# Designs tried in a protein design run: peptides against a protein of PDB entry 7SID. Part 49

Target 1, 151 residues: chain A of PDB entry 7SID
Amino acid sequence: LHMYLMLLKELPGEEYPLPMEDVLELLKPLSNVCSLYRRDQDVCKTILNHVLHVVKNLGQSNMDSENTRDAQGQFLTVIGAFWHLTKERKYIFSVRMALVNCLKTLLEADPYSKWAILNVMGKDFPVNEVFTQFLADNHHQVRMLAAESIN

## One batch from the design tools (peptide; made by RFdiffusion4, then SolubleMPNN)

Design b2_p15_6_s4 (from b2_p15_6, 7 letters changed)
Fold by OpenDDE base, seed 4:
Structure b2_p15_6_s4 (fold): chain B 151 residues (1-151), chain A 15 residues (1-15)
Amino acid sequence: as target 1 above (151 residues)
Amino acid sequence: SEFEELIKESLEYLK
């Protein structure tokens, strides 16, 4: 896990996006890793913090190819899972804050929600709609972060 | 690619 997380952390930023093929390779195990550690708050927080680099890479993609859609789908599956578990009150505030940062970055990458739509239990949730719900989060720091992200 | 190999190595570590 540590090695995988380090790999996520070392991904090139917005200035030098990875080839989509490399992004796909990185995302392939992510869902399984998240599932395995879904009950570990510290691991979930770390994963969410590190996948911000993936969002940045996806946002810099100028090609609407099958690979791009595949990468977007795999990433959104993970975010959707964290969102679902958040609604079930499974995560502490620090994990929710990390999720808010991911959602913020998604909105920056796709402000019109062309692809940034979470599908959870067969229902679609646009990221902007999901994001606004954190304005009413039970923890003050999460509410503040969400509010600051909008302003 | 080099990146694919790094991912593969990471997967082995996760086992």
Scores: peptide ipSAE 0.018, ipTM 0.506, DockQ to the pose 0.036
Fold by OpenDDE base, seed 5:
Structure b2_p15_6_s4 (fold): chain B 151 residues (1-151), chain A 15 residues (1-15)
Amino acid sequence: as target 1 above (151 residues)
Amino acid sequence: SEFEELIKESLEYLK
């Protein structure tokens, strides 16, 4: 876990996107890691913070290839799972803050929700629709972050 | 686990 998190932390930003093949390699183990540590609030927060770089990389991709769609799907799977567990009140506010940041970054990368759609329990939820739900979050800081992200 | 089930379902959808 430590080495994986270190790798995620060292990912380049939006200005220097990774090859899509490298992004895929990084995303492949992510779902398993998230599942294993789903009950650890600190680890979940750390993961969500680090994957922001991945979202930025995905947003900078100008390729409409199978690899791009695969990478987007892998990432959305993880975000969808975190969102579902959030609705079940499994995460404290700091984790929800990190999730909102991920959703914000997704909307910046795909403002028209061409690919940013979460599939949970067989239903599709556009990220913009999911994002607006955090405007009614029980914690004031989460509401504030969500509201700021809309502007 | 619930999380694992969600992952499995989502992966199946992506096929």
Scores: peptide ipSAE 0.027, ipTM 0.645, DockQ to the pose 0.783
Fold by OpenDDE base, seed 2:
Structure b2_p15_6_s4 (fold): chain B 151 residues (1-151), chain A 15 residues (1-15)
Amino acid sequence: as target 1 above (151 residues)
Amino acid sequence: SEFEELIKESLEYLK
């Protein structure tokens, strides 16, 4: 886990994106890692903070690429899971804030939710619609963070 | 679709 998190942390930013093939390789174990540590708030927060770099890479890629679509799908599966568990009140505010940052970054990369759509239990949720729900979060810092992206 | 089913299964796996 530690080594994997370090790799995620050191991902190049938006200005110098990784090849999509490398992004895919990094995403492959992500779902398993998230599953194993889904009940660990600190690990989940750390994962969500680090995958921000993945979003930045995805936003700079060609959407018509099969590899891009594959990477987007794998990433959105994980984000969808965190969103689903958030709705089930499984995560504390700090994890939710990290998730909001991910959603914010997704919206910056895909303002019209062309690909940033969460599928949860067979239903599609555009990230922009998901994001607005955090404006009504129970924790004031989460609401404020969500509101900052709107204004 | 098959993809939707895979996502659904993945979400359950993460729960």
Scores: peptide ipSAE 0.028, ipTM 0.664, DockQ to the pose 0.220
Fold by OpenDDE base, seed 1:
Formats: structure tokens, sequence, C-alpha cells
Structure b2_p15_6_s4 (fold): chain B 151 residues (1-151), chain A 15 residues (1-15)
């Protein structure tokens, strides 16, 4: 876990996009890691904070590439899982804030949710629709962050 | 994918 988190932390941001092949390699173990530590609030927060760089990379990639679609799918699966567990009230506000930041970054890359669609339990949820739900979050800081992201 | 299915199973259990 620590090695993987270190790798995520050292990922280049939007200014230095990674080759899509490298993004795919990074995403391969992500779902498993998230699943194993889904009940650990600190680990989940750390993961969500670090994968912001992945979103930025995906937003600058060629949307027509098979590898891009694969990477998007892998990433959206993870985000969808975090969102689903959030709906089940499994995460504290600090984790939800990290998730909102991820969703915000996705909307910046895809404001109309053309590809940013969460598939959870066989159902599709466009990120722009998912994001608006955080405007009604029980925690004031989450609501404020969501509101600031829309305007 | 294999991991995608793992996540789905986990979500179903926690639901």
Amino acid sequence: as target 1 above (151 residues)
Amino acid sequence: SEFEELIKESLEYLK
C-alpha cells in the first residue's frame, strides 16, 4: 500500500501529462487497493487526493483512443464505487470532500458528461447529475465546496 | 475486468 500511495503522490500533474500506457498501468491495481481499504477513511482520502492527477491526465488525452477509453473506464469504476459507498453513508466528510474534488476535475474535463458517466450496479449516472447531489450534503463544508465548484 | 467485478461484488455485500 505505501509503495503504491507513494507512486500516486509522485505522478505528474496536468502540466506534464503521462503517456496513456503509463496511466493504464497505474490504474490496474487501483480497484483492488480501493476495495481492500474501502473501510479505512484515511487511506481512501489519500487515494482520492492522489488520483486527481489521473483525472487531469485523462482530460488532455485523445478521446478516440482505445487506451483512453479503457483508462477512463477503469478510473470511473473506482469513482463510482466511492460515490456508491458515500450514498450508503460509509465515508466521513473529509473523504466526501476529496471525492467532490475528483468530480469537479472530471467536470472541468467533461462538463457535459459525454464520457464521465459512473456505472454502478449496472446503472449509469452522469457525473454532472451526481455532482449536484453534494449540494445537499449533510456537512456544511461539503455543500460549500460543491457550490464553489459549480460557479 | 476482473477488478471491476470485484468492486461490484464488494458493493453488493455492503449495500
Scores: peptide ipSAE 0.028, ipTM 0.650, DockQ to the pose 0.112

Design b2_p15_7_s1 (from b2_p15_7, 6 letters changed)
Fold by OpenDDE base, seed 2:
Structure b2_p15_7_s1 (fold): chain B 151 residues (1-151), chain A 15 residues (1-15)
Amino acid sequence: as target 1 above (151 residues)
Amino acid sequence: MSFLEMVQEALDYLR
């Protein structure tokens, strides 16, 4: 886990986007890691903070290639799971804030939710609609973060 | 070390 998290942390910035093939390789174990540590708030927060780099890389891909779609799908599956567990009140505010940042970054990459759609339990939820729910979060810092992100 | 090599090491660690 530690090595994987360090790898996520050391991802290149927007100036040097990763090849999509590398992004895919990085995303392959992510769902399993998230599932294994879904109850560990600190690990979840760390993962969500580090995958921001992945979102930035995905947003820079202008190609409707199979690899891009696969990467987007794998990433959205993870985000969808975190959102679902958030709805079930499984995460503390700091994890929710990290999730909001991910959603914000997704919206920046895909303002019209062309691909940024969460599929949870067979239902589609555009990220913009999901994001607005955090405006009514029980924790004031989460609400403030969400509000600042749309202005 | 290439990124792919780093990923491979991470994957090996997770196994």
Scores: peptide ipSAE 0.022, ipTM 0.530, DockQ to the pose 0.035
Fold by OpenDDE base, seed 3:
Structure b2_p15_7_s1 (fold): chain B 151 residues (1-151), chain A 15 residues (1-15)
Amino acid sequence: as target 1 above (151 residues)
Amino acid sequence: MSFLEMVQEALDYLR
């Protein structure tokens, strides 16, 4: 786990995007890691903070590429799972704040949720609509972060 | 070490 998290942390920023093939390889174990540690709040927070780099890479790719669609799908599946568990009140505020930052970054890449759509339990939820729900979060810091991110 | 090598090492660690 530690090695994988370090790898995520060391991903290059928006200025130097990774090849989509490399991004796809990095995403392959992510769902399993998230599933295994879904009850560990600190690990979940760390994962969400580190995958911000992945969002930046996904936003700069060609939407018509099969690899891009696959990578986006795998990433959105993970984000959808975190959001779903958040709605079930499984995560503390610090994890929810990290999730809001991920959603914010997704909206920067796709403001109108053309591809940033969470499919949870067979239903589609555009990220822009999901994001606004955090304006009503029970924790004031989460609400503030969500409000600041809209401007 | 290349990125792919780092990924492979990480995957091996997770096994």
Scores: peptide ipSAE 0.021, ipTM 0.514, DockQ to the pose 0.034
Fold by OpenDDE base, seed 5:
Structure b2_p15_7_s1 (fold): chain B 151 residues (1-151), chain A 15 residues (1-15)
Amino acid sequence: as target 1 above (151 residues)
Amino acid sequence: MSFLEMVQEALDYLR
């Protein structure tokens, strides 16, 4: 875990997007890591904060390639899982804030949710619709963060 | 090490 988190932390920024092949390799273990530590709030927050770089890289890539679609799919699976557990009230506010930031970044890359669609339990949920639900979050800071992202 | 080498090392560690 430590090594993987270190790798995520050291990812290049948006100014220097990674080749999609490299992004795919990075995403391969992500679902497993998230699954293993889904009950650890601190680890989940850390993962969500670090994968923001992945979203930025995805947004800068050629969206017409098969590799891009695969990378998007793998990433969205992870985000969908976090959102699902949030709906089940499994995460504290700090984790939800990290998730909102991920969703915000996705919407910046795909404002109309053309590809940013979460598939949870066999149903599709566009990220723009998912995002609006956080405007009614029980925690003030989460609501504020969501509201700021719309303007 | 290169980024790709780091990725490979991380993958190996998780196995």
Scores: peptide ipSAE 0.021, ipTM 0.517, DockQ to the pose 0.036
Fold by OpenDDE base, seed 1:
Structure b2_p15_7_s1 (fold): chain B 151 residues (1-151), chain A 15 residues (1-15)
Amino acid sequence: as target 1 above (151 residues)
Amino acid sequence: MSFLEMVQEALDYLR
């Protein structure tokens, strides 16, 4: 796990975007890793923090390709799972902070949630609507972060 | 081995 987290941290960032094919390959196993460590708050926080650059990569790519849509779908599946567990009160505030940052980055790429839609348990939730729920989070720092992101 | 391939192997190990 430590090796994985170190490698994830060293992934190419926004300055050198990865080919969409590589992004897709990275995202495929990610959901399984997240599922395995879903109860480890520190691991979840670390994963969410390190996948921020992936969101940026998705936003800068050609949105018309099948690979882009597939990569978007894979990423949204992961984010949807984290959001779902957040709704079940499984995550502490620091994990929710990291999730809000991911959602913020998604909104920067897709402000009107044209493609940024979370499918959870067979239902669709636009990210812009999901994001507003964090304005009412129980933790003040989460609320503040969400509020700063809207302005 | 590319960097991404190394990451893939690490992810596979965690499964």
Scores: peptide ipSAE 0.022, ipTM 0.518, DockQ to the pose 0.040

Design b2_p15_7_s2 (from b2_p15_7, 5 letters changed)
Fold by OpenDDE base, seed 5:
Structure b2_p15_7_s2 (fold): chain B 151 residues (1-151), chain A 15 residues (1-15)
Amino acid sequence: as target 1 above (151 residues)
Amino acid sequence: MSFLEMVQEALEYLK
């Protein structure tokens, strides 16, 4: 886990996107890692903060590539899982803050949710629709962060 | 070590 998190932390930013093949390799264990530590709030927050770089990297990639679609799918599966558990009130506000930042970044890359669609329990949820739900979050800081992202 | 090689090495440790 430690080494994997370090790799996520050291990912190049949007200015220097990785080859999609490298992104795919990085995403391979992500779902499993998230599943193993889904009850650890601190680890979840850390993962969500680090994967922001992945979103930025994906946004600079060729969206017509099959590899890009695969990478997007793997990433969205993880985000969908975090959102699902948030709906079940499993995460504290700091984790929800990190998730909102991920969703915000997704919307910046795909404002109309053409590819940013969460599939949860067999149903599709466009990120733009998912994002608006955080405007009604129970914690004021989460609501504020969500509201700031719309402007 | 390239980034890809680092990822591959990390994956081996996760097994």
Scores: peptide ipSAE 0.023, ipTM 0.550, DockQ to the pose 0.035
Fold by OpenDDE base, seed 3:
Structure b2_p15_7_s2 (fold): chain B 151 residues (1-151), chain A 15 residues (1-15)
Amino acid sequence: as target 1 above (151 residues)
Amino acid sequence: MSFLEMVQEALEYLK
């Protein structure tokens, strides 16, 4: 786990995007890792903070690429799972703040949610609509972060 | 070592 998290942390930023093939390889175990540690708030927070680099890479890719669509799908599945568990009140405010930052980054890449759509339990939820729900979060810091991010 | 090689090594370590 620690090695995997370290790799996520050391991902290059927006200025130096990774090849999509490398992104796919990195994302491949992510769902399993998230599932295994879904009850560990600290690990979930760490994962969400580190995958911000992945979002930046996905936003710079061509939508016509099969690999890009696959990577986006895998990533959105993970984000959708975190959002779903948030709706079930499974995560503390610090994890929700990390999730809001991920959603913010997605909206920066796709402001109109053309591809940034969460599929949860067979239903589609555009990220822009999902994001606005955090404006009504029970924790004031989460509400503030969401409100500041829409500007 | 390439990034891909690092990922592969990490994945093997996690098994």
Scores: peptide ipSAE 0.023, ipTM 0.538, DockQ to the pose 0.033
Fold by OpenDDE base, seed 1:
Structure b2_p15_7_s2 (fold): chain B 151 residues (1-151), chain A 15 residues (1-15)
Amino acid sequence: as target 1 above (151 residues)
Amino acid sequence: MSFLEMVQEALEYLK
């Protein structure tokens, strides 16, 4: 796991975006990894922090390709799972803050949630609506982070 | 082996 996290940290940033095909291949196993370590707060926080560049890659790519839509879907599945567990009060504030940063980055790429829609338990939740729920988070730092992201 | 392939291998070990 440590080796994986180190590799994830060293992934190319927005300065050198990955081809969408590579992003897609990276995202395929990610859901399984997140599921395996869903109860480890530190691992979840680290994963969420390191996948921020993936959102940036998605936003810089051609949104009309099938691979782009597939990559978007794979990423949103992961984010949706984290959000779902957040609703079940499974994550501490630091993990929720990392999730808010991911949602913020998604909104920068898709302000009106045209494609950024979380499907959880068969129901669709636009990210812009999901994001506003963190304005009422129980932890003050999460609320503050969400509030400053709206401006 | 590309960097991405190394990451993919690492992910496989976590399954």
Scores: peptide ipSAE 0.023, ipTM 0.533, DockQ to the pose 0.039
Fold by OpenDDE base, seed 4:
Structure b2_p15_7_s2 (fold): chain B 151 residues (1-151), chain A 15 residues (1-15)
Amino acid sequence: as target 1 above (151 residues)
Amino acid sequence: MSFLEMVQEALEYLK
């Protein structure tokens, strides 16, 4: 786990995007890791913070390629799961903060939610709509972060 | 060592 998290953290930014094939390989275990550690708040927070780099890579790729769609799908599945568990009040504010940052980054890459759509329990939720829900979060810091992200 | 190789190595530790 530690090594995996380090790899996520050290992903190149937008200036030097990874080949989509490498992104896919990195994303493959992510869902399983998240599932295994879904009850560990610190691990979840760390994962969410590190996957910000993935979003940056996704935004620089050919959005029409099959690999890109696959990567987007895998990533959105994870984000959707975190959001779903957030709705069930399973995560503390610090994890929700990290999730908001992920959603913000997604919106920066896809402002109109053309591909940034969370599918949770068979229903589609555009990230822009999901994001606005955090404006009403119970924790003031989460609300503040969400509000700042809109500006 | 390529990034892919590093990922593969990391995956081995997750199993």
Scores: peptide ipSAE 0.023, ipTM 0.547, DockQ to the pose 0.035

Design b2_p15_7_s3 (from b2_p15_7, 6 letters changed)
Fold by OpenDDE base, seed 2:
Structure b2_p15_7_s3 (fold): chain B 151 residues (1-151), chain A 15 residues (1-15)
Amino acid sequence: as target 1 above (151 residues)
Amino acid sequence: MSFLEMVQEALDYLK
């Protein structure tokens, strides 16, 4: 886990996008890692903070490529799972803050939700609609972060 | 170490 998290942390920024093949390799174990540590708030927060780099890379890729679609799908599956567990009140505010940042970054990359759609339990939820729900979050800092992201 | 090498090392660690 530690090595994987360090790898995520050291991903290049938007100025130096990774080849999609490298992104895919990084995403391969992500869902399993998230599932294994879904009850560990600190690990979840750390993962969500680090995967922001993935979103930045996805936003600069060819949307028509198979690799891009695969990467988007794998990433959205993870985000969808975090959102679902958030709806079930499984995460503390700091994890929700990290999730909001991920959703914000997704919307910046895909403002019209062409691909940024969460599929949870067979239902599609555009990220913009999901994001709006955090405006009514029980924690004031989460609401504030969500509101600031819209402006 | 290249990024690919780092990924491979991380994947090996997770196995």
Scores: peptide ipSAE 0.022, ipTM 0.541, DockQ to the pose 0.034
Fold by OpenDDE base, seed 3:
Structure b2_p15_7_s3 (fold): chain B 151 residues (1-151), chain A 15 residues (1-15)
Amino acid sequence: as target 1 above (151 residues)
Amino acid sequence: MSFLEMVQEALDYLK
């Protein structure tokens, strides 16, 4: 876990996007790591904060590439899982804050949710619609963060 | 350690 988190922390920023092939390799273990530590709030928050760089990489890629679609799918699966567990009240506000930041970044790349669609339990949820639900979050700071992102 | 080396090491660790 420590090595993986260190790797995520050291990911290049938006100014230096990774090749999509490298993004795919980084995403491959992500789902498993998230699954193993889904009950650890601190680990989840850390993961969500670090994968912001991945979102930025995905947003700059050509959607016509098979690798891009695959990477987007894998990433959205992870985000969908976090959102689903959030709906089940499994995460504290700090984790939800990190998730909102991820969703915000996705919307910056895809404002109309053309590809940013979460599939949870066999149903599709556009990220823009998912994002607006956080405007009604129980925690004040989460609502504020969501509201600030609309502008 | 280069980024690529870190990736490889991390992947090996997770296997």
Scores: peptide ipSAE 0.020, ipTM 0.505, DockQ to the pose 0.033
Fold by OpenDDE base, seed 5:
Structure b2_p15_7_s3 (fold): chain B 151 residues (1-151), chain A 15 residues (1-15)
Amino acid sequence: as target 1 above (151 residues)
Amino acid sequence: MSFLEMVQEALDYLK
C-alpha cells in the first residue's frame, strides 16, 4: 500500500500529462487497493486526494482512443464505489470532502457528463447529477465545497 | 527507474 500511495503522490501535474498506457498501468491495482482499505478513513482520503492527478491526466488525453475509454472506466468504477459507500453513510466528512473534489475535477474535464458517468449496481448516474446531491450533505463544510464548485 | 518500472515494482509489492 505504502509504495502504491507514493507512486500516486509522485504523479506529474496537469501541465505534463502521462501517456495513457502509463495511466492504465497505474489504475490496474486501484480497485483492489480501495476494496481492501475501504473501512480505513485515512487511507480512503489519501487515495481520493492522490487520484486527482489521474483525473487531470485523463482530461487532457485523446478521448476518442480505446485506451482512454478503458482508463476512464477504471477510474469511474472506483469513484462509483466511494459514492455508493457514501450513500450508505460509511464515510466521515473529510472523506466526502475528498470525493467532492474528485467529482469537481471530473466536471471540469467533462461538464456535461458525456463520459463521466458512474455505474453503480447496474445503474448509470451522471456525475453532474451525483454532484448536486452533496449540496444537501449533513456536514456544512461539504455543502459549502459543493456550492462553491458549481459557481 | 522509469515510471513504468516504478508501477511494475508497486504491482509486485501488492502481490
Scores: peptide ipSAE 0.022, ipTM 0.539, DockQ to the pose 0.036
Fold by OpenDDE base, seed 4:
Structure b2_p15_7_s3 (fold): chain B 151 residues (1-151), chain A 15 residues (1-15)
Amino acid sequence: as target 1 above (151 residues)
Amino acid sequence: MSFLEMVQEALDYLK
């Protein structure tokens, strides 16, 4: 786990995006890792913080390529799962804050939610709509972070 | 060591 998390953390930013093939390889195990550690708040927070680099890479890719769509899909599946569990009150505020940051980064990459759409339990939720839900979060720090992110 | 090789190593560790 530590090695995987380190790889996520050390992904290059927007200035030097990874080849999409490499991004895909990195994303392949992510869903499984998240599912295995879904009850570990610290691991979930760490994962969410580190996958911010993935969003940056996705935003610099050719959006029309099949690989890009696949990568986006895999990533959004993970984010959707975290959001779903958040709605079920499964995560503490620190995890929710990390999720908000991911959603913020997604919106920066896709302001109009052209591809940033979460499919959860057969329903589509544009990230911009999902994001606004955190403005009413029970924890003040989460609300504040969400509010700051829309400015 | 390529990035893909590092990923593979990480995957092997997780298994």
Scores: peptide ipSAE 0.023, ipTM 0.534, DockQ to the pose 0.035

Design b2_p15_7_s4 (from b2_p15_7, 6 letters changed)
Fold by OpenDDE base, seed 3:
Structure b2_p15_7_s4 (fold): chain B 151 residues (1-151), chain A 15 residues (1-15)
Amino acid sequence: as target 1 above (151 residues)
Amino acid sequence: MSFLEMVQESLEYLK
């Protein structure tokens, strides 16, 4: 696990995006990894912090590419799962803060949620609407982070 | 070993 997390940390940022085909391959096992460690708060926080690089890669791709749509879908599935478990109060504030940062980065790439839509239990939730819900989070640091991210 | 190969190896180890 430690080695995997270190590799995620070393993913290229916005300046040097990975080919979408490579991003897709990296995303394929992500849902399984998240599922395996969904009860470990520290691992979840670390994963969410490291996948910020993936969001940056997704935002620079051609929306008409099949690989782009597949990669976006796989990533949004993972984010949707984290959001769903957050609503069920399964995550502490530090994990929720990491999730807010992911949502913020998604909004930077897609401000109007054209593709950034979470499908949870058959219902669609645009990320811009999901993001505003954290303004009412029970923890003050989460609320502050959400408020600062809107400006 | 490429970056992708290293990631794949790490992921397999987690299984």
Scores: peptide ipSAE 0.022, ipTM 0.514, DockQ to the pose 0.036
Fold by OpenDDE base, seed 4:
Structure b2_p15_7_s4 (fold): chain B 151 residues (1-151), chain A 15 residues (1-15)
Amino acid sequence: as target 1 above (151 residues)
Amino acid sequence: MSFLEMVQESLEYLK
């Protein structure tokens, strides 16, 4: 886990995007890791913070490629799961903060939610709509972060 | 060591 998290953290930024094939390989275990540690708030927070780099890579890729769609799908599946569990009040505010940052980054990459759509329980939720829900979060810091992100 | 190789090593660790 530690090594995996370190790799996520050390991903190149948008100036030097990784080949999509490498992104896919990195994302491959992500869902399983998240599932395994879904009850560990610290791990979840760390994962969410580190996958921000993945979004930056996804935003610089050819949107029409199959690999890009696959990577986006894998990433969005994870984000959707975190959001779903957030709705079930499974995560503390610090994890929700990290999730908001992920959603913000997604919106920066896809302002019109052309591909940034969360599919949860068979329903589609555009990230922009999901994001606005955090404006009503129970924790003031989460609300503040969400509000700042739309300015 | 390429990034891909590092990822593969990480994957092996997770298994």
Scores: peptide ipSAE 0.023, ipTM 0.564, DockQ to the pose 0.035
Fold by OpenDDE base, seed 1:
Structure b2_p15_7_s4 (fold): chain B 151 residues (1-151), chain A 15 residues (1-15)
Amino acid sequence: as target 1 above (151 residues)
Amino acid sequence: MSFLEMVQESLEYLK
């Protein structure tokens, strides 16, 4: 796990985006790792912080390809799971902060949630609507971060 | 081994 987290930190950023095929392959095992460590707050925070680069890659890619849609779906599955557990009050504020940053980055790429839709338990939740819920978060820092992202 | 392959291997073994 520690090796993975270290490698994830060193992923290429916006200046040198990964091919969509590589992004897709990276995302496939990620959901399993997140599920296994869903109760570890530090691991979850670290994962969420590092997958920001993935979101940036998705936003700069050609949105018309099947691989892009597949990668988007895989990523949204992970984010949806974190959001679902947040609703169940499973995560401390620092994890929620990291999640808000991911949602913010998604909104920068898709402001009107045309593709950024979380499917949780068979229901669809547009990210722009999900994001606004953090404006009423119990922790002041989460509320402030969410508010700064909208303005 | 490419960087991505190393990441994938790390994930598979939960290193």
Scores: peptide ipSAE 0.021, ipTM 0.535, DockQ to the pose 0.037; fails the geometry check
Fold by OpenDDE base, seed 5:
Structure b2_p15_7_s4 (fold): chain B 151 residues (1-151), chain A 15 residues (1-15)
Amino acid sequence: as target 1 above (151 residues)
Amino acid sequence: MSFLEMVQESLEYLK
């Protein structure tokens, strides 16, 4: 875990997008890591904060390639899982804040949710629709963050 | 170590 988190932390920014092949390799263990530590709030927050770089890289890539679609799918699976557990009230506000930032970044890359669609329990949820639900979050800071992202 | 090599090492560590 430590090595993987360190790798995520040191990812290049949006100014220097990674080759999609490298992004795919980075995403391979992500689902497993998230599953193993889904009950650890601090680890979940850390993961969500670090994967922001992945979203930025995905947004700069050729969206027509098969590798891009695969990478998007793997990433969205993880985000969908976090959202699902949020609906079940499994996460504290700081984790939800990190998730909102991920969703915000996704919407910046795909404002109309052409590819940013969460598949949860066999149903599709466009990220733009998912995002609006955080405007009614029980915690004021989460609501504020969501509201700021719309303007 | 290149970025790709770091990823590969990380993957092996997680197995």
Scores: peptide ipSAE 0.021, ipTM 0.557, DockQ to the pose 0.036

